Peptides against a protein of PDB entry 2N1D. Designs and how they scored, part 112

Target 1, 169 residues: chain A of PDB entry 2N1D
Amino acid sequence: EVKVKIPEELKPWLVDDWDLITRQKQLFYLPAKKNVDSILEDYANYKKSRGNTDNKEYAVNEVVAGIKEYFNVMLGTQLLYKFERPQYAEILADHPDAPMSQVYGAPHLLRLFVRIGAMLAYTPLDEKSLALLLNYLHDFLKYLAKNSATLFSASDYEVAPPEYHRKAV

## One batch from the design tools (peptide; made by RFdiffusion4, then SolubleMPNN)

Design b1_p22_8_s4 (from b1_p22_8, 7 letters changed)
Fold by OpenDDE base, seed 4:
Structure b1_p22_8_s4 (fold): chain B 169 residues (1-169), chain A 22 residues (1-22)
Amino acid sequence: as target 1 above (169 residues)
Amino acid sequence: KKEYEELLKALKELLKRLKELL
């Protein structure tokens, strides 16, 4: 089994995120005030400021690019709760040419890492490549945990209006 | 450079697999 460990600090947030959407019938405000693109850019800049070698800098850039691509591919089909589907449809209509990494934010990005572990188990990666990838994914997750106070907030959610509930049936 | 290439390979392989599953 390939396990991508979510930092313990972020696990409660996943529960809160789930609760806000599924039980409290709230929606994350879109477009996000701080979207996935900006989060990844901040991470890359953070890593570069730490005095890494050229090789490490290149690796970080690829990790950022990879995470972004994975998010954009998986958001619509794998990362949304049922209640969020109408909102997603509206986003597609309003932003047909924009990648979802420019629309969604930290909570949905974190959901990606709940799913990615299972996907890694199906990849024919050698042990060394898998370990390397896992190390960078965990490093990014640690960054999210370190900045969780500014990235994750229930105030970024709002109660869905009555008209939304009707089309979410 | 070796680490970069190995990571790139891993990421591309993961993306390929993800696309196959979706």
Scores: peptide ipSAE 0.103, ipTM 0.727, DockQ to the pose 0.665
Fold by OpenDDE base, seed 5:
Structure b1_p22_8_s4 (fold): chain B 169 residues (1-169), chain A 22 residues (1-22)
Amino acid sequence: as target 1 above (169 residues)
Amino acid sequence: KKEYEELLKALKELLKRLKELL
């Protein structure tokens, strides 16, 4: 098993996120005010501002692209709670050609990293390549933790209307 | 299965590119 460590300061958020949706029957406001694309772009720009070499900059861009692709593939099938399914269906109907990285935000992006470890275990990677990837993933998670106050907020959720409950049950 | 395969391809491509750059 490949272990991807979630920063301790973000673990409580995963619980709050689950509680808001599953128990309190709230929904994350979509489209996100700050979507996954923008978060990844900010991260890339942050890394570039640190004076990295060209190769390191290119590597960051590839990591960002990889995370984006991973998110877009996994969101609909693996990252949503049951209560969120009707909302997702509505998003697909309204924006059929839009990647989910342009719709969803930080909470759903964080959920991705709970799953990535198991997925990496199935990739035929040598030890060196795996370690390299993990370093970048952990670096990104550290970035999320550093900016958690602006990226994660219960105010981004809203109570689902009664008509939505009928669709979700 | 399709989603899994797509993810795997994405990760493989990412790693391939990273290996070439680093």
Scores: peptide ipSAE 0.101, ipTM 0.716, DockQ to the pose 0.059
Fold by OpenDDE base, seed 1:
Structure b1_p22_8_s4 (fold): chain B 169 residues (1-169), chain A 22 residues (1-22)
Amino acid sequence: as target 1 above (169 residues)
Amino acid sequence: KKEYEELLKALKELLKRLKELL
């Protein structure tokens, strides 16, 4: 029922991301040159620079914290394609104490927002709280769209080596 | 301040539900 609208500018990227991984058998370069933590920090700073009230700044900080936590909880089990599973296992082995928001980048962060709608449908949120949350989520997505040229690029992917194919489907 | 409190409540509830689903 609850739908988080992805900006039209970013919809083609979701398709390209899927194609790069599943069809072209490429992997996003990890650790990301610009990780989720950095993206969220830039967004928060961007919002603060716009001269918002203190209340708005507090709200932005909570949204950033929430998105980060959601991402860290969901990445391993909900946001990866099957082909990416071996890579994730390697990341866990090499960086066992690092949150995934410090490892992964914009493409995987965008995948999170494809799933949020379904989660909201099962949350006991009142109408006012839901509307407020959606407004901030959409605001963040607009920010991603505005900065899509620097956040989303096929050059951040590389062809997986043959030894990786033996580990993955 | 009211806006902050409402958003915080919404985020906490969402996180709680998310953890239950995983």
Scores: peptide ipSAE 0.100, ipTM 0.724, DockQ to the pose 0.694
Fold by OpenDDE base, seed 2:
Structure b1_p22_8_s4 (fold): chain B 169 residues (1-169), chain A 22 residues (1-22)
Amino acid sequence: as target 1 above (169 residues)
Amino acid sequence: KKEYEELLKALKELLKRLKELL
């Protein structure tokens, strides 16, 4: 398995996120006020504003595209807790053609990086390319940590209504 | 420079694989 290190600053959030959903029976408010697309766009712009070479800028774009696609593929099957599945079903029904990166936000994006290491282990990447990719992934995670105060908040969650609780156990 | 080119090729392959999973 390829190890992707989550910044220590963000590890407590993963626990809080799990607790809010699974124990407190809350739901992340959807559609997200700041969705995955916007987060990735902000990161890309942040990197571009630092005077990178053309090659580096293009690499950032590809990394962002990869993260987005990976998120959209993995969200429904791998990143949701059981309690969140009815909400996801409703989202799919209401927005059948919308990528989930336009609906979900930072907490679910962070969950992706808990799983990405295992995914990369099965990807045919040479050692050098893998190392470089990992550097970008870690760089992105550092960006999330730096902006964690605005991206991760319990106030973005709300107690699920009784009707929802009855169909989600 | 060559290193970045290799990364881009790898990323394109990864994206291709991911799209196939849809």
Scores: peptide ipSAE 0.100, ipTM 0.727, DockQ to the pose 0.483

## One batch from the design tools (peptide; made by RFdiffusion4, then SolubleMPNN)

Design b1_p23_1_s1 (from b1_p23_1, 14 letters changed)
Fold by OpenDDE base, seed 5:
Structure b1_p23_1_s1 (fold): chain B 169 residues (1-169), chain A 23 residues (1-23)
Amino acid sequence: as target 1 above (169 residues)
Amino acid sequence: DLLKKIKELTEKIIKVLEEALKK
């Protein structure tokens, strides 16, 4: 498996996220107050403000686009806990034409990086190319860690109503 | 299918990143 290193600051959140959903039977409030698109846009703007060259800016934009696409193709089948599936179905019904990057937020985006490594392992890449990609992914993760106080909060979750429990088996 | 999509996306990203380094 391709190792995508999650910053130590974010590992406790992954546990909390899991606990909120699976044990406390809560759901992340959707649509997210700050969705994946917005987070990625903020990251891109952050990188631009650091005085990057045109080439670096171009590369960052492509990485952002790539992460967005990774998220959108993986969210439904790879990033959800069982308890979240009815919510996802409702989202699809209510927002049929919206990419999930416009609906979901930071917690689910972080889950992507837990899973993406296994997928990349099946993609033939030379060592240099893989390192190049990983460097950008790790840079983004570092950004998430830096802004974790504003991006990750248990207050973004809510207790699922009783009727939801009947749908979530 | 998912793996295929990820592969294609990754190849696209890598290509762009490599091109960016050349410029």
Scores: peptide ipSAE 0.506, ipTM 0.905, DockQ to the pose 0.797
Fold by OpenDDE base, seed 4:
Structure b1_p23_1_s1 (fold): chain B 169 residues (1-169), chain A 23 residues (1-23)
Amino acid sequence: as target 1 above (169 residues)
Amino acid sequence: DLLKKIKELTEKIIKVLEEALKK
């Protein structure tokens, strides 16, 4: 198993996110006010402002690009709760060519890091390479934790309309 | 295949990260 450590500060949010959707039958408002692309861009700019070397900045940009792609390939099949599937279907129908990183936001991005470890476990990586990748992923997660007050809020969710409940059967 | 995609993405990232580390 590849262990991707979620910051303790963010673990309660994962529970709240799950509860809002599965128990309270709410949906994250889409398109997100602050989408995954924007979050990743902010992170990259944050790292740049910290005075990284050119090489480190380049590496961060590649990690950002990688996280974006991870998210886009995993969102539809790995990161959604059952109740969210009709919403996803509607998004696909309305915006078939839009990457999901432009639609979804921080909560779903955080879910990626709950699932990505299992996927990486099936990737033939040596220990050094894996550790290197994990260091960057953990660095990004720390960034999410530092900015959690602005990135995660129950107010970004809303009760699903009655018509949604009918098609969510 | 999802695993294949993840593998390819990961290999690409690792390559870049390793190169950055060497410089």
Scores: peptide ipSAE 0.501, ipTM 0.904, DockQ to the pose 0.778
Fold by OpenDDE base, seed 3:
Structure b1_p23_1_s1 (fold): chain B 169 residues (1-169), chain A 23 residues (1-23)
Amino acid sequence: as target 1 above (169 residues)
Amino acid sequence: DLLKKIKELTEKIIKVLEEALKK
């Protein structure tokens, strides 16, 4: 098992996120006010502003690109709760070519890091490479934790309307 | 195949990260 350590500050949010959707039958407002693309861009700019070399900048850019792609390939099938499926279907119907990183926000991005470890466990990686990747992923998670007050809020969720309940699984 | 996609993405990012460390 590949362990992606979630910062302690963010663990309560994962529980709240789950509760909001699964128990309270709320939905994250889409499109996100601050989408995954923008979060990653802010992270990249944050890292670059700290005086990184060109090589370090390239590394940050690659990490950002990688996380974005991870998210985009995993969101639909791996990161959604059942209650969110109709919402996702509506998004796909309305914006079939839009990457989900432009639609979803911080909560779903954080879910990626809950799930990505299992995927990486089935990817043949040497220990050094895995450690290197994990270091960067953890660095990004640290950034999310640092900015958690602005990135994660229950106010970004809303009670699903009755018509949604009728089509929800 | 999701795992295949993840593998390819991971290999790509690792390659760049390793190069960044060498320089």
Scores: peptide ipSAE 0.509, ipTM 0.906, DockQ to the pose 0.794
Fold by OpenDDE base, seed 1:
Structure b1_p23_1_s1 (fold): chain B 169 residues (1-169), chain A 23 residues (1-23)
Amino acid sequence: as target 1 above (169 residues)
Amino acid sequence: DLLKKIKELTEKIIKVLEEALKK
């Protein structure tokens, strides 16, 4: 098992996110006001502003690119609750060529880190390589936790209309 | 298919990260 540790500050949000959608039948407003691409860009800029060396900045940019790709390949099939699937279908119909990192936001990005560990468990990695990757992933998660007040809000969700309920079971 | 994609992405990331550390 590959354990990706979610900061304690963000665990309550995962519960709230699940509750808003599954129990309260709300949907995250799409397209996101602040999408995954922008969050990752802000992180990269944040790391740059901290005075990192060129090689460290290069590494951060690669991690950002990697997280983006992880998200884009996993969102549709791995990160959505059942109630969100009609919304996703609508997004695909309206924006078939847009990467989902340009549509979805922080809550769905956080879900990635709940699921990525299981995927990495099937990827043969030596201990040192795995530790290296995890260090960067955890660093990003710490950034999300630090900025959680601005990234995660129930006000970004809204109650789905009755016609949506007919599409979603 | 998904696992294959994740594997390929991960290998690319690791390769670059390792190179960055050596530089």
Scores: peptide ipSAE 0.508, ipTM 0.905, DockQ to the pose 0.845

Design b1_p23_1_s2 (from b1_p23_1, 14 letters changed)
Fold by OpenDDE base, seed 3:
Structure b1_p23_1_s2 (fold): chain B 169 residues (1-169), chain A 23 residues (1-23)
Amino acid sequence: as target 1 above (169 residues)
Amino acid sequence: DLLKKIEELTKKVIDVLEESLKK
């Protein structure tokens, strides 16, 4: 089993995120004011500003690219609560070719790290390689935790309108 | 084939990460 450790600071947010959507029937405002692409870019720039070598910078860029792709392939089928599916369908209809990393934001990105471990467990990767990847993923998560005050806010959610409730399961 | 996609992406990332360790 591959365990992706979520920083303790972010665990309460995951609960709040779940509560906002599932219990309070709210939706994250889309398109996100700060989308996944921008978050990843900020992370990359943050790492760069810390005086990384060329190889380290290259590695960070690859990790960013990887996380982005992980998110884009998993968002629709793995990261959404049932209540969010009509919203996603609307996004796809309006922007069929837009990467979801340009639409969704920090909360959904964080959900990726809740799910990615299970996916990685089924990949035939050696332990050393997996550990290396996990180190970078955890580093990114630490960045999210450090910037959690600006990245995660209940104010980014809004009560779904009555017409949405009629569409929702 | 989501798992396969994840595997491919992961391998790509890992390859680069491993190379980055070789300064």
Scores: peptide ipSAE 0.467, ipTM 0.887, DockQ to the pose 0.783
Fold by OpenDDE base, seed 1:
Structure b1_p23_1_s2 (fold): chain B 169 residues (1-169), chain A 23 residues (1-23)
Amino acid sequence: as target 1 above (169 residues)
Amino acid sequence: DLLKKIEELTKKVIDVLEESLKK
């Protein structure tokens, strides 16, 4: 088993996110005010500002690119709750060529890290390579935790209209 | 299909990470 450890500070948010969508029947406002692309860019710039070597900068950029692609391939089928499906369909219809990393934000990005471990378990990676990747993923998660006050907010959600509720359930 | 995509993406990332450690 490949376990991606979620920082304790972010675990309550995962519960709140789930509750907002599934129980309170709210939707994350799309397109996100701060999308996944922007979050990843901020992380990369943050790492650069810390005075890392060029080699580490290249590594961070590759990890950022990888996380972005992970998100884009997994969002539609792996990261959405049932209640969010109509919203996703609307996004696809309105913006068929836009990567989802330009539409969705921090909450859905965090969901990726709940699911990615199971996917990595099926990839033929040696222990050293896997540990290396996990170290970078965990470093990014630490960044999310450090900036959680600005990245995660219930005010980014709103109650879905009755018309949406009827087609979602 | 999804697993294949994840595998390919992961291999690309790992290759760069490993190279970065050697330099």
Scores: peptide ipSAE 0.453, ipTM 0.883, DockQ to the pose 0.775
Fold by OpenDDE base, seed 4:
Structure b1_p23_1_s2 (fold): chain B 169 residues (1-169), chain A 23 residues (1-23)
Amino acid sequence: as target 1 above (169 residues)
Amino acid sequence: DLLKKIEELTKKVIDVLEESLKK
C-alpha cells in the first residue's frame, strides 16, 4: 500500500465534507469560487516565493500539472459521492469540454489524496520513485493544511433544492 | 484504463522529478 498521509488538521474536514453531502444532503457550490486550478496556481506561486532553485521550481510546476491531471481523470468516477452524481451530470451537460479542475474546488481536491494512494500502489514504480513523488504530494497537502481556513468552509455548501432530490432517487 | 492513465501520468511526473534531483 502506498500511504498518502493526510495532515491531521484536514481529516476533520473530510468528515464534515462527507456529512454535508451524504447526511445533510447539501451540494458544494459549482462552479467553485476558487477552483482546483487556482489553488494549484497559488501553491506554485507560493513555492516560487520561497526562493527555490530553478530546477526545484520546475519540479513543482510538473507536480502541479500532475495533480491537476490526477484530479481531472479521477473526479467523475472516484471522488464523488452518490448524491453528487446528478450535479456532475449537469456540469458535464452544460460544460462538456471543461476540465473539472476548473469547476470543482478544495474539498474535492482533498478527496483525491484519499484515493490516489491506492491507485499508485498498482503502478510498477520502484520505491525510490514513489517516495520522491509522495514527498511532493505531502508538501502540497501541508500547503492545503496551512491554508485550510480559506480553502474549506461549510458556507460553500447549500441544501440541495427539491427538484434535485427527485433526480437523486 | 484509469490505472493506466494514472501510471502514465505518474511516470511523466517522476521522470521530471528525478531529473531535477540530478541537477
Scores: peptide ipSAE 0.460, ipTM 0.886, DockQ to the pose 0.744
Fold by OpenDDE base, seed 5:
Structure b1_p23_1_s2 (fold): chain B 169 residues (1-169), chain A 23 residues (1-23)
Amino acid sequence: as target 1 above (169 residues)
Amino acid sequence: DLLKKIEELTKKVIDVLEESLKK
């Protein structure tokens, strides 16, 4: 498996996220107040403000686009806990023309990086190309860790209503 | 299908990243 290193600062959040959903039966408030698109845009702007060259800025923009696409193709089938599936179905019905990167937020985006490594292991990439991609992914994860206090909060979750429990398997 | 999509996306990103390193 391709190793995508999650910053130590974010590992406890993954546990809290799991606990909020699976044990406490809460749901992340959707649509997210700060969605994946916004987070990625902030990252791109952050990199731009650091005085990067045109080529590096171009690369960052493409990485952002790539992460967005990864998220959008993986969210529904790879990144949701069982308890979240009815919510996802409702989101699809309420926002049929919106990519999930415009609906979901930081917690689900972080889950992507837990899963993406296994997917990349099946892609025929040479070592240099893989290292290049991983460097950018790790740079983004570092950004998430740096801004974790504002991006990850239990207050973004809410107790699922009784009728939701009846929908959940 | 998902793996194929990921592969295609990855190749696209890699191509751009490699291009960005050219002088």
Scores: peptide ipSAE 0.458, ipTM 0.886, DockQ to the pose 0.759

Design b1_p23_1_s3 (from b1_p23_1, 14 letters changed)
Fold by OpenDDE base, seed 2:
Structure b1_p23_1_s3 (fold): chain B 169 residues (1-169), chain A 23 residues (1-23)
Amino acid sequence: as target 1 above (169 residues)
Amino acid sequence: SLLEKIRKINEKIIEVLEKSLKE
């Protein structure tokens, strides 16, 4: 497994997110007010505004695209807690052609990075390329940490209604 | 499968990063 370090500032949020869903039986409000697509776009624009070289800009864009792809393929089967599955099913029914990166937001995106290290290990990676990729991933995580006050909030969750509880554990 | 999709993503990223390192 490839080690991807989560910023210390964001680790408490992962715990809070887990608690809100699994113990307090709340749900993240969907569709997200700020979805994964917009977060990634903001990051890319942020990097561009810092006067990076063309090569660096290109690399950032491709890494962002990769993160989006990771998220979209992993969300449904790897990133959801059991309590969230009925909500996901409803989303799929209502938006069958929409990528989940347009529906879900920062908390679920952060969950990806808890798992992404293992995903990277499934393919032999050149050591230099891996180091560079990790640098970009860590840079993105630092960006999330820097903007955590606006990206992560318990107010984005709501208590699931009684009828939902009957569908979920 | 999920694993196959992940591998494809990995391979694409590797290709891009290798290119960027050469430029």
Scores: peptide ipSAE 0.425, ipTM 0.857, DockQ to the pose 0.660
Fold by OpenDDE base, seed 5:
Structure b1_p23_1_s3 (fold): chain B 169 residues (1-169), chain A 23 residues (1-23)
Amino acid sequence: as target 1 above (169 residues)
Amino acid sequence: SLLEKIRKINEKIIEVLEKSLKE
C-alpha cells in the first residue's frame, strides 16, 4: 500500500492523544480553538508566501481541499475513539450542517494521516502522480511538526464529567 | 459509501496532479 511517513516528532503526540482520551478519560475541547480549516488555510498561505518553483499554488489548494474532504468523510466513523462518540453526537446535534473540519483540530487531523495511506491506495495511481501527492502530504506533515508547539497541547483537553462517562460506557 | 467518497476525492486530486505534471 501507499506509505505515508509520520514525522518522528509527532509520533509521541499520537500516543499522548490516545492516552489522554482512552486512559485519562479526557476530551478535546470542542469546537477547537484552531480548527482543521484554519490549519489548512494557514498551510496554504504559508506555501504561497514561500513562492518556490516546485510549489504550484493550484496544486497546493487542491491538496488542501483533498485533505479537508478526507477529514470530513472519515472523522465520524474512522478517526474517533469510542470514548469520543458521545461528544461527536452532541456536536452533530448542535451543528448538524457544519463540516467537522470546522469543529475539530490538529490532534484529530493528525490521526487522519495514520490512515490516509490506505485511502490513497483505493484508486490506481501512476507512479509520478503518487510521488507528487506524497511529497505534498509529507510537506504538510512537516509543517505540522514545525508548528507542533502551538498545535498540540494537553491543555486543549479536559476531564470528562461523570455524567459523560455514563454515556460513553 | 465511504469507499466511493474516498475514490472520488482521489480521482479529483489525481486529475489536478496529472495536469500539473504535463505543464
Scores: peptide ipSAE 0.441, ipTM 0.865, DockQ to the pose 0.606
Fold by OpenDDE base, seed 3:
Structure b1_p23_1_s3 (fold): chain B 169 residues (1-169), chain A 23 residues (1-23)
Amino acid sequence: as target 1 above (169 residues)
Amino acid sequence: SLLEKIRKINEKIIEVLEKSLKE
């Protein structure tokens, strides 16, 4: 398995995220105030502003695109807690053609990186290319950690209404 | 399938990264 290391600074957030939803029965407010698309765009622009070479910029853009694709294909089936499934169903009904990267935000994006290592292992990858990819993924995670104060907040969650509890399993 | 989608994403990213390394 390919190991993607989550920064220590972000690990407590994963626990808080889990607690907010599974124990406190809260939901992340959707659509996200700052969605995955925006986060990835900000990262790409951040990297560009640091004077990267054309090759590095090209690579960053493709990694960003890849992360977005990963998120969009994995969100519904791999990244949600059971309590969130009714919310997801409502989102699909209201926004059937919208990619989930335009709906969900940083907490769910971070969950992707808990799973992404296993996904990378599904295909035999060249060691050099894999190492480079991992470097970019870790760099992105570092970016998330640096901006964690603005990206991760319990205030982005709200107590699920009583009506929602009827739908939740 | 999800697996196939993931494989395609993996392959695409790796292809681009390999290209960037060669340039």
Scores: peptide ipSAE 0.433, ipTM 0.861, DockQ to the pose 0.667
Fold by OpenDDE base, seed 4:
Structure b1_p23_1_s3 (fold): chain B 169 residues (1-169), chain A 23 residues (1-23)
Amino acid sequence: as target 1 above (169 residues)
Amino acid sequence: SLLEKIRKINEKIIEVLEKSLKE
């Protein structure tokens, strides 16, 4: 198994996210005020501004693009809790051609990284390349942790209305 | 399929990273 370590700082958020939706029956406000596309763009720009010669800019861009692709293919079927499915259906109906990376935000992006290790194991990968990829992924997660105060907030969730509860049954 | 999509993403990323390791 490919191990992608979630920063300890972000693990409590995964629990809070789960609790907000599953137990408190809240929904993340959509479309996100800061969507996945913008988060990834900010990260790429951040890496560029740091001027790190050890990390190729084109490599960072490719990893960012990959994360976006992972998210877009995984969101609907793998990253949503049962309670969120009616919301997703509504989003699809209203925005059938929009990538979900333009709709969802940081909490759902973080959920991806709980699953990403298994995804990386689907293809035999060169050991050195895999290690490098993991370094980039961990670096991105570190970025999320560093900016967690602005990216993750319970105030981005709201109690689902009664009519939503009916369709969620 | 989802698996095929993931494999394609993996291959694309790794291809670029392998290139970077050779430079």
Scores: peptide ipSAE 0.547, ipTM 0.916, DockQ to the pose 0.626

